# Designs tried in a protein design run: peptides against a protein of PDB entry 4DOW. Part 91

Target 1, 157 residues: chain A of PDB entry 4DOW
Amino acid sequence: TFSWVGRPLPNRKQFQQMYREICMKINDGSEIHIKVGQFVLIQGEDNKKPYVAKLIELFQNGAEVPPKKCARVQWFVRFLEIPVSKRHLLGRSPPAQEIFWYDCSDWDNKINVETIIGPVQVVALAPEEVIPVDQKSEETLFVKLSWNKKDFAPLPP

## One batch from the design tools (peptide; made by RFdiffusion4, then SolubleMPNN)

Design b2_p22_4_s1 (from b2_p22_4, 13 letters changed)
Fold by OpenDDE base, seed 1:
Structure b2_p22_4_s1 (fold): chain B 157 residues (1-157), chain A 22 residues (1-22)
Amino acid sequence: as target 1 above (157 residues)
Amino acid sequence: DPTKKLKELSDEEQGELYKKYI
């Protein structure tokens, strides 16, 4: 179950109520709060790993009847989600923990919050920084570069 | 199951969530 936390934020968007935080109730009755700016795993397609996204906005879509709880996200892409023919452009074999900032607008960045699997930790690194491969880092995803369907590039500001 | 939501995971699975989905 997903429910809004707090009061709606002031906004000028028609048919939308914006929020800072959403509550995800899990099976044991405990609650996980997810805030704008945090990273989440989004339900993937069949037999595929979940997508990774940063929450940009949380909003109730009043244009829908009944209203839907939605999020606007910044997508990340896993290396294996990149077309095989383009993977060589990275020039290296990335560790499994590396993801890439998706720098394209062709993907719908609006999701239903019901597609959220759970939170995930994502850390940005400079290109020259080494992705740690130790027990402490095994639960963290790392982003060093962007992917724009043409090439890899340094992260946007 | 990469589509299994956190709320559907056991306590053990939730503890391994990050590793599971990397």
Scores: peptide ipSAE 0.139, ipTM 0.807, DockQ to the pose 0.127
Fold by OpenDDE base, seed 5:
Structure b2_p22_4_s1 (fold): chain B 157 residues (1-157), chain A 22 residues (1-22)
Amino acid sequence: as target 1 above (157 residues)
Amino acid sequence: DPTKKLKELSDEEQGELYKKYI
């Protein structure tokens, strides 16, 4: 149901073929194309909301048998994924649409593309900008800050 | 179902998924 779009990109990594774009076949027969740099929802654990990630790299891992279609991602975290004891550090009650740039390296940033649920819209905002709460923004996520497991901080450059 | 893929969802179900999980 996932297939590469286009030819492999130049790459020096052994056993990896890099791509710019992947195609998801959906049930009505249409196709959704997802590119590097776009945001996606990733399959959550049981009874958990999907994870949010930005696609950094798309590649086929030829070291696997059979070869696996993979992605490297930048993770985001939902407020409710942050430990209860640390949520007060935000100093405010965020809207449901707010997510945070995960600024840690302790999470594996390699995923199987099969865990991708679908694309999602993520918009970066300045700290002073208000997150819109209306019908048009209901399906859009917003990011203002990073989270490094210790504190919230301005977004990285 | 948070594990259900977009490829398996109708347009209506997709909308409901986003409302529920985004």
Scores: peptide ipSAE 0.088, ipTM 0.741, DockQ to the pose 0.128
Fold by OpenDDE base, seed 3:
Structure b2_p22_4_s1 (fold): chain B 157 residues (1-157), chain A 22 residues (1-22)
Amino acid sequence: as target 1 above (157 residues)
Amino acid sequence: DPTKKLKELSDEEQGELYKKYI
């Protein structure tokens, strides 16, 4: 179950109420709070691993009946989600912790919050920086580059 | 490695993880 935390933010969008934070209730009764700007795992499609995304906006769509809890996200892609024919463009074998900023507009960036599995930690690094292997980084994903379906590039500003 | 575990989740494991949330 998902519920909004706090009061809606002032906005000029008709039929939309924006929020900073959402609460996920877990079966054992505990709660996880997720805020705009954090990274989350999104339920994958059939035979796919969870997607990684950054939350850009949290909003309730009041134009729908009943109103739906939604999010706008920035997508990330796993190396294995990149077409086999294009993977060589990276010029290296990435570690399992590496993901890529998806720099394309062909994917719908609006999701239902009910597809959120949970939070995940993502850290941006410069291309020349080494991905840490310490215990603190064991659960952390790292992004160095973007992918625009044509080539890899430095992260967008 | 928890990160590797998340990246290597099977469909079944993903489902079980999702079921933890209401």
Scores: peptide ipSAE 0.032, ipTM 0.576, DockQ to the pose 0.108; fails the geometry check
Fold by OpenDDE base, seed 4:
Formats: C-alpha cells, structure tokens, sequence
Structure b2_p22_4_s1 (fold): chain B 157 residues (1-157), chain A 22 residues (1-22)
C-alpha cells in the first residue's frame, strides 16, 4: 500500500498533484518513506533482478480514472541488461554492484508507484575509485558511467 | 523499456526480491 506524505507541492499542472514523499507499507506493518531524489528498485520480469531508478517526480495523475500514483524516474541499467555485443566497450569486467546511468530518452520514464519494491542505496564514484566487494556492500549499488546504447561515457552533470 | 516489462507482483514476492538483492 502506498500513500502520499505531506501536502501537495505547488504546481501549474491541472491534472497532476506533485508530492515530495510517499509512504510504502510493508507486510509486517512497518512503513518506509521514500522521497524524490532517492533511488528505488522497480519490479522486473520473472526471475530477473529488479530495475534500478532514481525518483525524479512523485505525482498523482488525475487525468486517469481512477487517479494513479505515479513517478517519473531516471533509469539505470545493469551490466547484464546491456547487449552482449556491446559489453566489451566497457573494457573491463564490472562487479555485480555496478550500474550505469541510462542516457537515452527512448524509454518511458513514467511508472506506477506500485511497481516500487523498495529503496536502494546508489553511490556515485569516480572512475578510479574502487567498488567495495563484500557482503555488507552488496546492499549498495555504484555508478561510474553512463550508457547511451552506443558507448559508455562519464556521468552526466 | 523497463516499464513495458513490469509485471504485477504480490507484496510477498516484492519482499522476496528485495531481500534477495538488497
């Protein structure tokens, strides 16, 4: 169950109410609050790892009936989601914890908040920085580069 | 397009995936 936290933000969009924060209720009754700017896991296909995204906007879409709780996201891509024929362009074998900023506009960046599995920690690193590989760090994902379907590049500003 | 690949998951399934990867 998802519910808005706080009052809607001022905006000029007639059919959209924007929010800063959403509450996710978990089965045990506990609540997790997720804010704009945080990173989340989005449900993937069967037997596949969840997708990773950064929340850019949280909004209720009043143009839909019934109104839907939605988010706009910045997508990230896992190395294994990159076509096999292009993986060599990285020039190295990344750890499983590395993800890439998806630098394309061809993907729909609007999601239903109900697809959010939960929050995840994403840390941006410089290319020369080492990604920790231990059991504790497995909970953290790291991003060094962007991927634009053609090549890897430094992170966008 | 990740959004086209999304499937409805139960809360339990979501939790299991969360525990598996986080």
Amino acid sequence: as target 1 above (157 residues)
Amino acid sequence: DPTKKLKELSDEEQGELYKKYI
Scores: peptide ipSAE 0.079, ipTM 0.702, DockQ to the pose 0.710

Design b2_p22_4_s2 (from b2_p22_4, 15 letters changed)
Fold by OpenDDE base, seed 1:
Parts: C-alpha cells; structure tokens; sequence
Structure b2_p22_4_s2 (fold): chain B 157 residues (1-157), chain A 22 residues (1-22)
C-alpha cells in the first residue's frame, strides 16, 4: 500500500499533484518513507533482478480515472542488462555491485509507484576509485560511468 | 559534482531490502 506523505507541492502542471514523499506499507505492517532524490528498486521482469532508479518526481496523475500514483525516474542499468555484444566496451569485469547511469531517452521514465520494491543505497565514485568490499558496502550499489547504448562514458554533470 | 549528487546514506531497512532482492 502506498500513500502520499505531506501536502502537495506547488506546481504548474495541469492535472498533476506533486509530492516530495510517499509511504510504503510492507507486509509486516511497518512503513518505509521514500523521498524524491532517493534511489529505489523497481520490480523486474520475470526471472530478472529488480531495476534500479533514482526518483525525480512523485506525482498523482489526475488525468486518469481513477488517479494513479506515479513517479518519474532516472534509470540505471546493470551490467547484465547491457547487450552481450557491447559488454566488452567496458574493458573490465565489473563487480556485481556496479551499475551504470542510463544516458538514453528511449526508456519510459514514468512508473507506477506500485512497482517500487523499496529503497536502495547508490553511491557515485570516480572512475579511478575502487569499489569497496567491506561489510558496509555489501548493501550498496556503485556507479562510476554512464551507458548510452553505444559506449561507456564518465557520469553526466 | 556528480559524485556528491549521487551519494546517499542508507538505513537498516534499505539494507534488508538489498539482501532480499539483490
């Protein structure tokens, strides 16, 4: 169950109410609050790991009946989501914790909040920095590069 | 700085979800 937290933010978008925070109630009855700017796991396809995204906007789409709770996201991509024929362009074997900023607009960046599994920690690193392997980092995803379907590149500004 | 913009701290709940789904 998802519920808005707080009052709608001022905006000029017709038929949309924007929010900064949403509450996710999980099976044990506990509640997780997720805010704009945080990273989330999104339900993957069959037999696939969840997608990773950064929340850009949280909004209720009033153009639909009934209104839908939605989010606009910046996608990240896992190494195994990159076509096999292109993986060699990285020039190294990345650790499982590494993800890539998806620098393309061909993916729909509007999601239903019901597809959100929960929050996840994502940390940006410089290309020369080593991904830590300590226990503190075992629960963290790391991003060094972007992927634009053609090549890997430094993160966008 | 992209590094600073993308750095977030996790809580215990984020860790538990990570263990379950990643």
Amino acid sequence: as target 1 above (157 residues)
Amino acid sequence: NPVDKLKLLSDEEQGELYKKYL
Scores: peptide ipSAE 0.080, ipTM 0.654, DockQ to the pose 0.059
Fold by OpenDDE base, seed 5:
Structure b2_p22_4_s2 (fold): chain B 157 residues (1-157), chain A 22 residues (1-22)
Amino acid sequence: as target 1 above (157 residues)
Amino acid sequence: NPVDKLKLLSDEEQGELYKKYL
């Protein structure tokens, strides 16, 4: 179950009410609050790991009947989501915790909040920084590069 | 700077969800 937290933000978009925060009720009955700017796991397809995204906007889409709670996101991509034929372009074998900034507009960046599994920690690193593989890092995803379906590149400025 | 914007501290709840789904 998802519910809005706080009052809607001022905006000029017709049929949309924007929010800063949403509350997610999980299976054990506890509540997790997620804010714009945080990173989340999005439900993947069958037999697929969850997608990773940064929340850019939280909004209720009043143009739909019934209104839907939605989010606009910046997508990240896992190494295994990259086509096999192009993985060699990275030039190294990344750790499982590495993700890539998806630098394409071909993916719909609007999601239903109901697809959110929960929050996740994402840390940006400089290319020369080593991704930690110790116990403390097991709960964190790391991003060094972007992926634009053609090649890997430094993160956007 | 997107690098700075991507730094986020996790809490215990984030960790538990991560362990469950990743």
Scores: peptide ipSAE 0.084, ipTM 0.658, DockQ to the pose 0.060
Fold by OpenDDE base, seed 2:
Structure b2_p22_4_s2 (fold): chain B 157 residues (1-157), chain A 22 residues (1-22)
Amino acid sequence: as target 1 above (157 residues)
Amino acid sequence: NPVDKLKLLSDEEQGELYKKYL
C-alpha cells in the first residue's frame, strides 16, 4: 500500500499534485518513507533483477481515472542490461554492485509507484575509487560512469 | 520474481533478498 505523506507542493500543474514523500506499508505493518531524491528498486521483468532509479518527482496523475500515484525517475542501468556487443567498451569487468547512470531518453521515465520494491542505497564514486566488497556494502550499489548507448562517460555532476 | 516480494516483507527479510538479488 502506498500513500502520500504531507501536503502537495505549491507549484501545481493542471492535473498533477506533486509530493515530496510517499509511504510504503510492508507486511508487518511498518512503514517505509521514500522521498524525492532517494533511490529505489523498481520491479523488473520475470526472473530479472530489479531496475534501479532515482526519484525525481512524485506526483498524482489526476488526468487518469482513478488518479494514479506516479513517479518520474532517473534510470540507472546494470552492466548485464547493456548489450553484449558494447560491454567491452567499459574495459573492465565490473563488480555486481556497479550500476551506470542511464544517459538516454528512449526509456519512459514515468512509473507507477506500485512498481517500487523498496529503497536502495546508491553511492557515487570517482572512477579511481574502489568499490567495497565487505558485507557492509553488500546491499549498496555504486555508480561511477554514465552509459548513453554509445559509450561510457564520466558521471554527470 | 522473488525480488518483487521485497516491499511486502519485513526489513530483515528484505535484507536477505537484497543480498541475494541486487
Scores: peptide ipSAE 0.058, ipTM 0.674, DockQ to the pose 0.124
Fold by OpenDDE base, seed 3:
Structure b2_p22_4_s2 (fold): chain B 157 residues (1-157), chain A 22 residues (1-22)
Amino acid sequence: as target 1 above (157 residues)
Amino acid sequence: NPVDKLKLLSDEEQGELYKKYL
């Protein structure tokens, strides 16, 4: 179950109410609050790992009946989601913790908040920095590069 | 930077729940 936290933010978009925070109630009854700017795991296909995304906007779509709770996201991509024929362009075998900024507009970046599994920690690193392997970092994803369907590149500004 | 250095969002117990999704 998802519910908005706080009052709608001022905006000029008709039929849209924007929010800064949403509350996710999980099966054990506990609540997790997720804010714009945080990173989340999104429900993947069967037998596939969840997608990774950064929340850009949280909004209620009032044009739908009933209104739907939605989010606009910046997608990340896992190495194994990249086509096999292109993986060699990285020039190395990345650790499982590494993800890539998806630098394309061909993916729909609007999601239903019901597809959110939960929050995840993402840390940006310079290409020369080593991904740490310790107890605290085991649950953290790391991003060094972007992927634009043609090649890998430094992260956008 | 488009990607920020996030603080820990989960305690140890919550972390174990999401570990399988990495």
Scores: peptide ipSAE 0.060, ipTM 0.634, DockQ to the pose 0.077

Design b2_p22_4_s3 (from b2_p22_4, 16 letters changed)
Fold by OpenDDE base, seed 5:
Structure b2_p22_4_s3 (fold): chain B 157 residues (1-157), chain A 22 residues (1-22)
Amino acid sequence: as target 1 above (157 residues)
Amino acid sequence: NPVDKLKELSDEEQGELRKKYL
């Protein structure tokens, strides 16, 4: 179950009410608050790992009947989402915790908030910084590079 | 937690869910 937190933000988009924060109620009855700018895991297809995304906007889409709670996101990709034939372009074997900023416009960046599994920590690193992989099973994901379906590149500024 | 769920799932290729058709 998802519910808005706070009052709508000012905006000029027709049929949309924008919010800064949403509350999700999980199975044990506890509540998790997620804000614009935070990172989340999004439900993938059957037998697939969750997607990783940064929340850019939270909004209620009033053009639908009934209105839908939605989000606009910046997508990330895990290494194993990259085509096998292009993985060699990275030039190294990444740790499981590394993700990549998806730098293409061919994906729908709007989601239903009901697809959100929960929050996740994502940390941007400089290329020279080391991802701590020798520690216990880390809950943090790390991003150093973007992926544009052709090559890897430094993160956008 | 959701992070553990991500780690426990099997390997995958890029899916269709996020694709945009123009």
Scores: peptide ipSAE 0.187, ipTM 0.690, DockQ to the pose 0.045; fails the geometry check
Fold by OpenDDE base, seed 1:
Structure b2_p22_4_s3 (fold): chain B 157 residues (1-157), chain A 22 residues (1-22)
Amino acid sequence: as target 1 above (157 residues)
Amino acid sequence: NPVDKLKELSDEEQGELRKKYL
């Protein structure tokens, strides 16, 4: 179950109410609050790993009946989501914790909030920085580079 | 742990769910 937290934010988008925060109630009855700017896991296809995304907007789409709770996201990709023929372009074997900023516009970046599995920690690193392997980082994903379907590149500003 | 949850799932390539269709 997902519910808006707080009052709608001022905006000029017709048929949309924007929010800063949403509450998801999980099976044990506990509640997790997720805010714009945080990173989340999104439900993948059958037998696929969840996707990783940064929340850009949280909004209720009033153009639909009934209104839908939606989010606009920035997608990330895991190494194994990159085509096999292109993986060599990285020039190294990335650790399992590494993800990549998806730098293309060919993906739908609007989701239903009901596809959110939960929050995840994502930390940006410089390319020369080593991904830590200590217990503090074992629960964290790391991003150093972008992927634009052609090559890897430094992260956008 | 979300990272552990990811590790428990099978490896796969990119799917179709996020693609735009014009």
Scores: peptide ipSAE 0.182, ipTM 0.668, DockQ to the pose 0.044
Fold by OpenDDE base, seed 2:
Structure b2_p22_4_s3 (fold): chain B 157 residues (1-157), chain A 22 residues (1-22)
Amino acid sequence: as target 1 above (157 residues)
Amino acid sequence: NPVDKLKELSDEEQGELRKKYL
């Protein structure tokens, strides 16, 4: 179950109410609060790993019947989501914790919040920084580069 | 734990779920 936290933000789009935070109530009764700017795991297809995304907007879409609780996201990709024929362009073998900023507009960046599995930690690193694999970072994903379907590039600012 | 879910699921390539259909 998902419910909005706080009052709607000002300057709403037509048929939309914008929010800063949403509450996710899990079956065991626990609650997780997720805010704009945080990173989440999104339900993938059957037998596939969840997608990684940064929440850009949280909104209720009143144009739908019934109204839907939605989010706009910035997508990330895992290395194995890069086509096999292009993986060599990275020039290295990335650790399992590395993900890439998806820099294309061909993906739908609107999701239903019900597809959110939960929060995840994502840390941006400079190219020269080493991705740690210690127990302190075991729950953390790391991003150094973007992927635009043609090549890898430095992260957007 | 969602992170644990990430580790346990398949390492298959991305599907079509996120793509726009024009």
Scores: peptide ipSAE 0.178, ipTM 0.678, DockQ to the pose 0.046
Fold by OpenDDE base, seed 4:
Structure b2_p22_4_s3 (fold): chain B 157 residues (1-157), chain A 22 residues (1-22)
Amino acid sequence: as target 1 above (157 residues)
Amino acid sequence: NPVDKLKELSDEEQGELRKKYL
C-alpha cells in the first residue's frame, strides 16, 4: 500500500498533484518512506532483475479513473541490459554492482508507484574511483557512466 | 526485502517493459 506523505507541492500541472514523499507499507506492517531524488528498484519482467531508477517526480495522476499514484523516473541499466554487441565498448568487465545512467528518451519514464519494490542505494563515482566491495556496499549500486545506446560516456552533470 | 528479491532473480537482457509505445 502506498500513501502520500505531506502536502501537495504548490505548483500544479493539469490533473496532477505533486508530492515530495510517499510511504510504502510493507507486508510486515512496517513503513518505508521514499522521497523524490532517491533511488528505487522497479519490478522487472518475469524472472528478471528489478530495474533501477531515480525518482524525479511523485504525482497523483488525476487524468485516470480512479486517480493513480505515479512517478517520473530516470532509468538506469545494468551491464547485462546493454546489447551484447556493444558491451565491449566499456573496455572492462564491470562488477555486478555497477549500473549506468540511461541517456536516451526512447523509454517511458512514467511508472505506477505500485511497481516500486523498495529503495536502493546508488552512489555516483568518478571514473577513477574503484567500486568498493564490502559489507556496507554489498547492497549498494554504483554509477560512473552513462549509456546512450551508442557508447558509454561520463555522467551528465 | 528488495535486495533479497534482487538476488533471487536471474540476469537479463534489455527488457521491453519500459519502452514507449509507437
Scores: peptide ipSAE 0.163, ipTM 0.670, DockQ to the pose 0.046

Design b2_p22_4_s4 (from b2_p22_4, 14 letters changed)
Fold by OpenDDE base, seed 3:
Structure b2_p22_4_s4 (fold): chain B 157 residues (1-157), chain A 22 residues (1-22)
Amino acid sequence: as target 1 above (157 residues)
Amino acid sequence: NPVDKLKLLSDEEQGELYKKYI
């Protein structure tokens, strides 16, 4: 179950109410609050790992009946989600913790908040930095590069 | 940078719940 936290933010978009925070109630009854700017795991296909995304906007779509709780996201991509024929362009075998900024507009960046599994920690690193391996970092994802369906590149500004 | 460093670490219990998704 998802519910808005706080009052709607001022905006000029008709039929949209924007929010800064949403509350997710999980099965054990506990609550997790997620804010714009945080990173989340999005439910993937069967037998696939969840997608990774950064929350850009949280909004209620009033044009739908009933209104839907939605989010606009910046997608990330896992190495194994990249086509096999293109993986060699990285020039190395990345650790499982590495993800890539998806630098394309062909993916729909609007999601239903009900697809959110939960929050995840993402840390940006320079290409020359080593991904740490410790108990605290095991649950952390790391991003060094972007992927634009043609090649890998430094992260956008 | 468009990617911000999240400084808040999940607690141990929450970490174990999401570890399988990494």
Scores: peptide ipSAE 0.019, ipTM 0.529, DockQ to the pose 0.063
Fold by OpenDDE base, seed 1:
Structure b2_p22_4_s4 (fold): chain B 157 residues (1-157), chain A 22 residues (1-22)
Amino acid sequence: as target 1 above (157 residues)
Amino acid sequence: NPVDKLKLLSDEEQGELYKKYI
Protein backbone atom coordinates (compact mmCIF):
# COMPACT_ATOMS: atom_id res chain seq x y z
CA THR B 1 0.00 0.00 0.00
CA PHE B 2 1.26 3.43 -1.00
CA SER B 3 0.12 6.73 0.45
CA TRP B 4 1.25 10.29 -0.05
CA VAL B 5 3.08 11.99 2.78
CA GLY B 6 2.56 15.67 3.33
CA ARG B 7 0.76 18.25 1.26
CA PRO B 8 1.04 18.64 -2.49
CA LEU B 9 3.87 20.79 -3.73
CA PRO B 10 3.16 23.91 -5.75
CA ASN B 11 3.44 23.20 -9.46
CA ARG B 12 2.12 24.36 -12.81
CA LYS B 13 1.48 20.95 -14.29
CA GLN B 14 -2.12 20.51 -15.24
CA PHE B 15 -3.87 17.48 -13.78
CA GLN B 16 -0.88 16.60 -11.61
CA GLN B 17 -0.30 16.89 -7.90
CA MET B 18 3.34 16.61 -6.93
CA TYR B 19 4.71 15.29 -3.68
CA ARG B 20 8.10 15.01 -2.06
CA GLU B 21 7.49 11.81 -0.15
CA ILE B 22 5.48 8.61 -0.28
CA CYS B 23 4.82 5.99 2.36
CA MET B 24 5.12 2.32 1.53
CA LYS B 25 3.47 -0.11 3.92
CA ILE B 26 5.05 -3.53 3.82
CA ASN B 27 3.74 -6.95 4.83
CA ASP B 28 4.86 -6.84 8.45
CA GLY B 29 2.93 -3.64 8.97
CA SER B 30 5.97 -1.41 9.07
CA GLU B 31 6.20 1.70 6.95
CA ILE B 32 9.02 2.92 4.75
CA HIS B 33 9.11 6.52 3.61
CA ILE B 34 10.65 7.20 0.23
CA LYS B 35 11.56 10.71 -0.92
CA VAL B 36 12.34 12.38 -4.21
CA GLY B 37 16.04 12.05 -4.86
CA GLN B 38 16.36 8.61 -3.33
CA PHE B 39 17.15 5.44 -5.21
CA VAL B 40 14.72 2.58 -5.45
CA LEU B 41 14.43 -0.97 -6.65
CA ILE B 42 11.66 -1.49 -9.18
CA GLN B 43 9.96 -4.77 -10.00
CA GLY B 44 11.78 -6.57 -12.76
CA GLU B 45 10.47 -8.80 -15.46
CA ASP B 46 10.13 -12.53 -15.04
CA ASN B 47 13.31 -14.13 -13.73
CA LYS B 48 15.15 -10.82 -13.76
CA LYS B 49 16.65 -8.82 -10.95
CA PRO B 50 14.89 -5.60 -9.98
CA TYR B 51 15.64 -2.46 -11.91
CA VAL B 52 17.43 0.41 -10.22
CA ALA B 53 16.26 3.99 -10.53
CA LYS B 54 16.54 7.41 -8.95
CA LEU B 55 13.28 9.13 -8.11
CA ILE B 56 12.99 12.45 -9.89
CA GLU B 57 9.32 13.24 -9.30
CA LEU B 58 6.44 11.82 -7.33
CA PHE B 59 3.04 12.78 -8.64
CA GLN B 60 -0.58 11.82 -8.80
CA ASN B 61 -1.83 11.67 -12.37
CA GLY B 62 -5.23 13.27 -12.28
CA ALA B 63 -5.79 12.78 -15.98
CA GLU B 64 -6.58 9.16 -15.31
CA VAL B 65 -9.67 7.76 -13.63
CA PRO B 66 -9.06 6.74 -11.01
CA PRO B 67 -5.98 8.89 -10.40
CA LYS B 68 -2.73 6.96 -10.36
CA LYS B 69 0.24 7.42 -8.09
CA CYS B 70 3.26 7.73 -10.35
CA ALA B 71 6.94 8.51 -10.33
CA ARG B 72 9.36 9.88 -12.88
CA VAL B 73 12.74 8.23 -12.65
CA GLN B 74 16.30 8.24 -13.90
CA TRP B 75 17.15 4.71 -14.91
CA PHE B 76 20.26 2.79 -14.10
CA VAL B 77 21.28 -0.38 -15.86
CA ARG B 78 22.98 -3.50 -14.58
CA PHE B 79 25.92 -4.93 -16.49
CA LEU B 80 23.94 -8.05 -17.35
CA GLU B 81 21.21 -5.88 -18.85
CA ILE B 82 23.68 -4.58 -21.41
CA PRO B 83 23.75 -6.54 -24.67
CA VAL B 84 26.36 -9.27 -24.69
CA SER B 85 27.91 -7.85 -27.83
CA LYS B 86 28.62 -4.55 -26.09
CA ARG B 87 29.87 -5.68 -22.70
CA HIS B 88 33.46 -5.90 -23.90
CA LEU B 89 33.47 -2.12 -24.29
CA LEU B 90 33.83 -1.76 -20.55
CA GLY B 91 37.27 -3.33 -20.75
CA ARG B 92 36.93 -4.99 -17.39
CA SER B 93 34.75 -7.37 -15.44
CA PRO B 94 32.68 -5.29 -13.07
CA PRO B 95 31.66 -6.44 -9.63
CA ALA B 96 28.03 -7.37 -9.10
CA GLN B 97 27.49 -4.14 -7.17
CA GLU B 98 28.28 -1.89 -10.12
CA ILE B 99 25.49 -0.22 -12.07
CA PHE B 100 25.55 2.34 -14.85
CA TRP B 101 23.72 5.60 -15.44
CA TYR B 102 21.40 5.00 -18.37
CA ASP B 103 22.04 7.91 -20.71
CA CYS B 104 19.22 7.34 -23.17
CA SER B 105 15.66 8.53 -23.55
CA ASP B 106 14.22 5.45 -25.22
CA TRP B 107 12.99 3.98 -21.94
CA ASP B 108 9.74 5.13 -20.42
CA ASN B 109 10.75 7.00 -17.30
CA LYS B 110 7.27 7.13 -15.81
CA ILE B 111 6.36 4.29 -13.49
CA ASN B 112 3.54 3.26 -11.24
CA VAL B 113 4.67 3.55 -7.64
CA GLU B 114 3.22 0.10 -7.03
CA THR B 115 6.19 -1.31 -8.91
CA ILE B 116 8.58 0.05 -6.29
CA ILE B 117 10.02 -2.73 -4.16
CA GLY B 118 11.86 -0.45 -1.79
CA PRO B 119 14.77 1.93 -1.33
CA VAL B 120 18.38 1.06 -2.10
CA GLN B 121 21.66 2.83 -1.51
CA VAL B 122 23.56 4.03 -4.57
CA VAL B 123 26.94 5.73 -4.32
CA ALA B 124 28.74 7.49 -7.14
CA LEU B 125 32.48 6.94 -7.50
CA ALA B 126 35.16 8.37 -9.72
CA PRO B 127 36.32 5.96 -12.41
CA GLU B 128 39.66 5.47 -10.68
CA GLU B 129 38.10 4.68 -7.32
CA VAL B 130 37.87 1.07 -6.25
CA ILE B 131 34.54 -0.35 -5.20
CA PRO B 132 34.89 -1.27 -1.54
CA VAL B 133 34.39 -4.86 -0.47
CA ASP B 134 33.81 -4.31 3.22
CA GLN B 135 30.60 -5.33 4.93
CA LYS B 136 29.29 -1.78 4.78
CA SER B 137 29.51 -1.78 1.00
CA GLU B 138 27.81 -5.15 0.57
CA GLU B 139 24.45 -3.41 0.83
CA THR B 140 25.34 -0.65 -1.62
CA LEU B 141 25.32 -0.27 -5.38
CA PHE B 142 27.99 1.81 -7.05
CA VAL B 143 27.99 3.86 -10.22
CA LYS B 144 31.10 5.11 -12.01
CA LEU B 145 30.03 5.41 -15.63
CA SER B 146 27.12 6.04 -17.92
CA TRP B 147 25.87 3.79 -20.69
CA ASN B 148 24.28 5.29 -23.80
CA LYS B 149 23.75 2.09 -25.80
CA LYS B 150 26.91 2.86 -27.77
CA ASP B 151 29.66 3.09 -25.20
CA PHE B 152 30.54 3.73 -21.60
CA ALA B 153 31.40 7.25 -20.56
CA PRO B 154 32.02 9.37 -17.49
CA LEU B 155 28.95 10.30 -15.51
CA PRO B 156 26.98 13.28 -16.73
CA PRO B 157 27.44 16.58 -14.88
CA ASN A 1 29.79 17.12 -8.99
CA PRO A 2 28.07 13.90 -10.01
CA VAL A 3 29.75 11.99 -7.22
CA ASP A 4 28.28 14.22 -4.57
CA LYS A 5 24.85 14.26 -6.17
CA LEU A 6 24.53 10.50 -6.27
CA LYS A 7 25.93 9.70 -2.86
CA LEU A 8 23.18 8.75 -0.45
CA LEU A 9 23.19 7.07 2.91
CA SER A 10 20.95 4.10 3.48
CA ASP A 11 19.17 3.02 6.61
CA GLU A 12 18.82 -0.46 7.97
CA GLU A 13 15.66 -1.05 5.99
CA GLN A 14 17.42 -0.30 2.74
CA GLY A 15 20.04 -2.84 3.64
CA GLU A 16 17.51 -5.52 4.33
CA LEU A 17 15.76 -4.94 1.04
CA TYR A 18 19.06 -5.08 -0.79
CA LYS A 19 19.86 -8.44 0.73
CA LYS A 20 16.52 -9.77 -0.37
CA TYR A 21 16.36 -8.50 -3.93
CA ILE A 22 19.92 -7.86 -5.14
Scores: peptide ipSAE 0.031, ipTM 0.611, DockQ to the pose 0.059
Fold by OpenDDE base, seed 5:
Structure b2_p22_4_s4 (fold): chain B 157 residues (1-157), chain A 22 residues (1-22)
Amino acid sequence: as target 1 above (157 residues)
Amino acid sequence: NPVDKLKLLSDEEQGELYKKYI
């Protein structure tokens, strides 16, 4: 179950009410608050790991009946989501915790909040920084590069 | 700077929620 937290933000978009924060109720009955700017795991397809995204906007789409709670996101991509034929372009074998900034507009960046599994920690690193693989880092994803379906590149400025 | 914006520390209490998905 998802519910809005706080009052809607001022905006000029017709049929949309924007919010800063949403509350998700999880299986044990506890509540988790997620804010714009945080990172989340999004439900993947069958037999696929969850997608990773940064929340850019939270909004209720009043143009739909019934209104839907939605989010606009910046997508990240896992190494295994990259086509096999192009993985060699990275030039190294990344750790499982590495993700890539998806630098394409071909993916729909609007999601239903109901697809959110939960928050996740994402840390940006400089290319020369080593991704830690110790126990403390197991719950953190790391991003060094972008992926634009053609090649890997430094993160956007 | 997107690099700075991506340096977000999560609440440790939330770690158990998504640990299995990483």
Scores: peptide ipSAE 0.026, ipTM 0.588, DockQ to the pose 0.071
Fold by OpenDDE base, seed 2:
Structure b2_p22_4_s4 (fold): chain B 157 residues (1-157), chain A 22 residues (1-22)
Amino acid sequence: as target 1 above (157 residues)
Amino acid sequence: NPVDKLKLLSDEEQGELYKKYI
């Protein structure tokens, strides 16, 4: 289950109440708090790895009946989600921990918070930086580049 | 700086979820 944490942020959007934080209660009864700006795993299709996204906004969508708890996200894409015919453009075999900033607007960036699996650590690296391979980094995703459906590029400023 | 914008510290809970779902 998901519940808002704290008071709504001041905004003038008629049908949206914005929040800074949401509480996710998981199966064992424990609670995880997720804030705007953090990275999350989003439920993928059957037999597919979860999607990765950065939370940009948390809001209750009052335009829907009943109101829905939603988020706006910045999508990332996994290498295996890149079309096979385009993967060669990377010029290397990325480690499993590498993801790419999705630099397109064709994906709906509004999600239901119920699709959030949980938080995940994402670290941006400069192109020359090496992705760590130690145990501490095994649970961290890394991003160096963006993907715009045409090519890979350095991350935008 | 995109590096600064995307740098985030993990906690144990994030790690456990990662192991479970990735």
Scores: peptide ipSAE 0.024, ipTM 0.584, DockQ to the pose 0.060

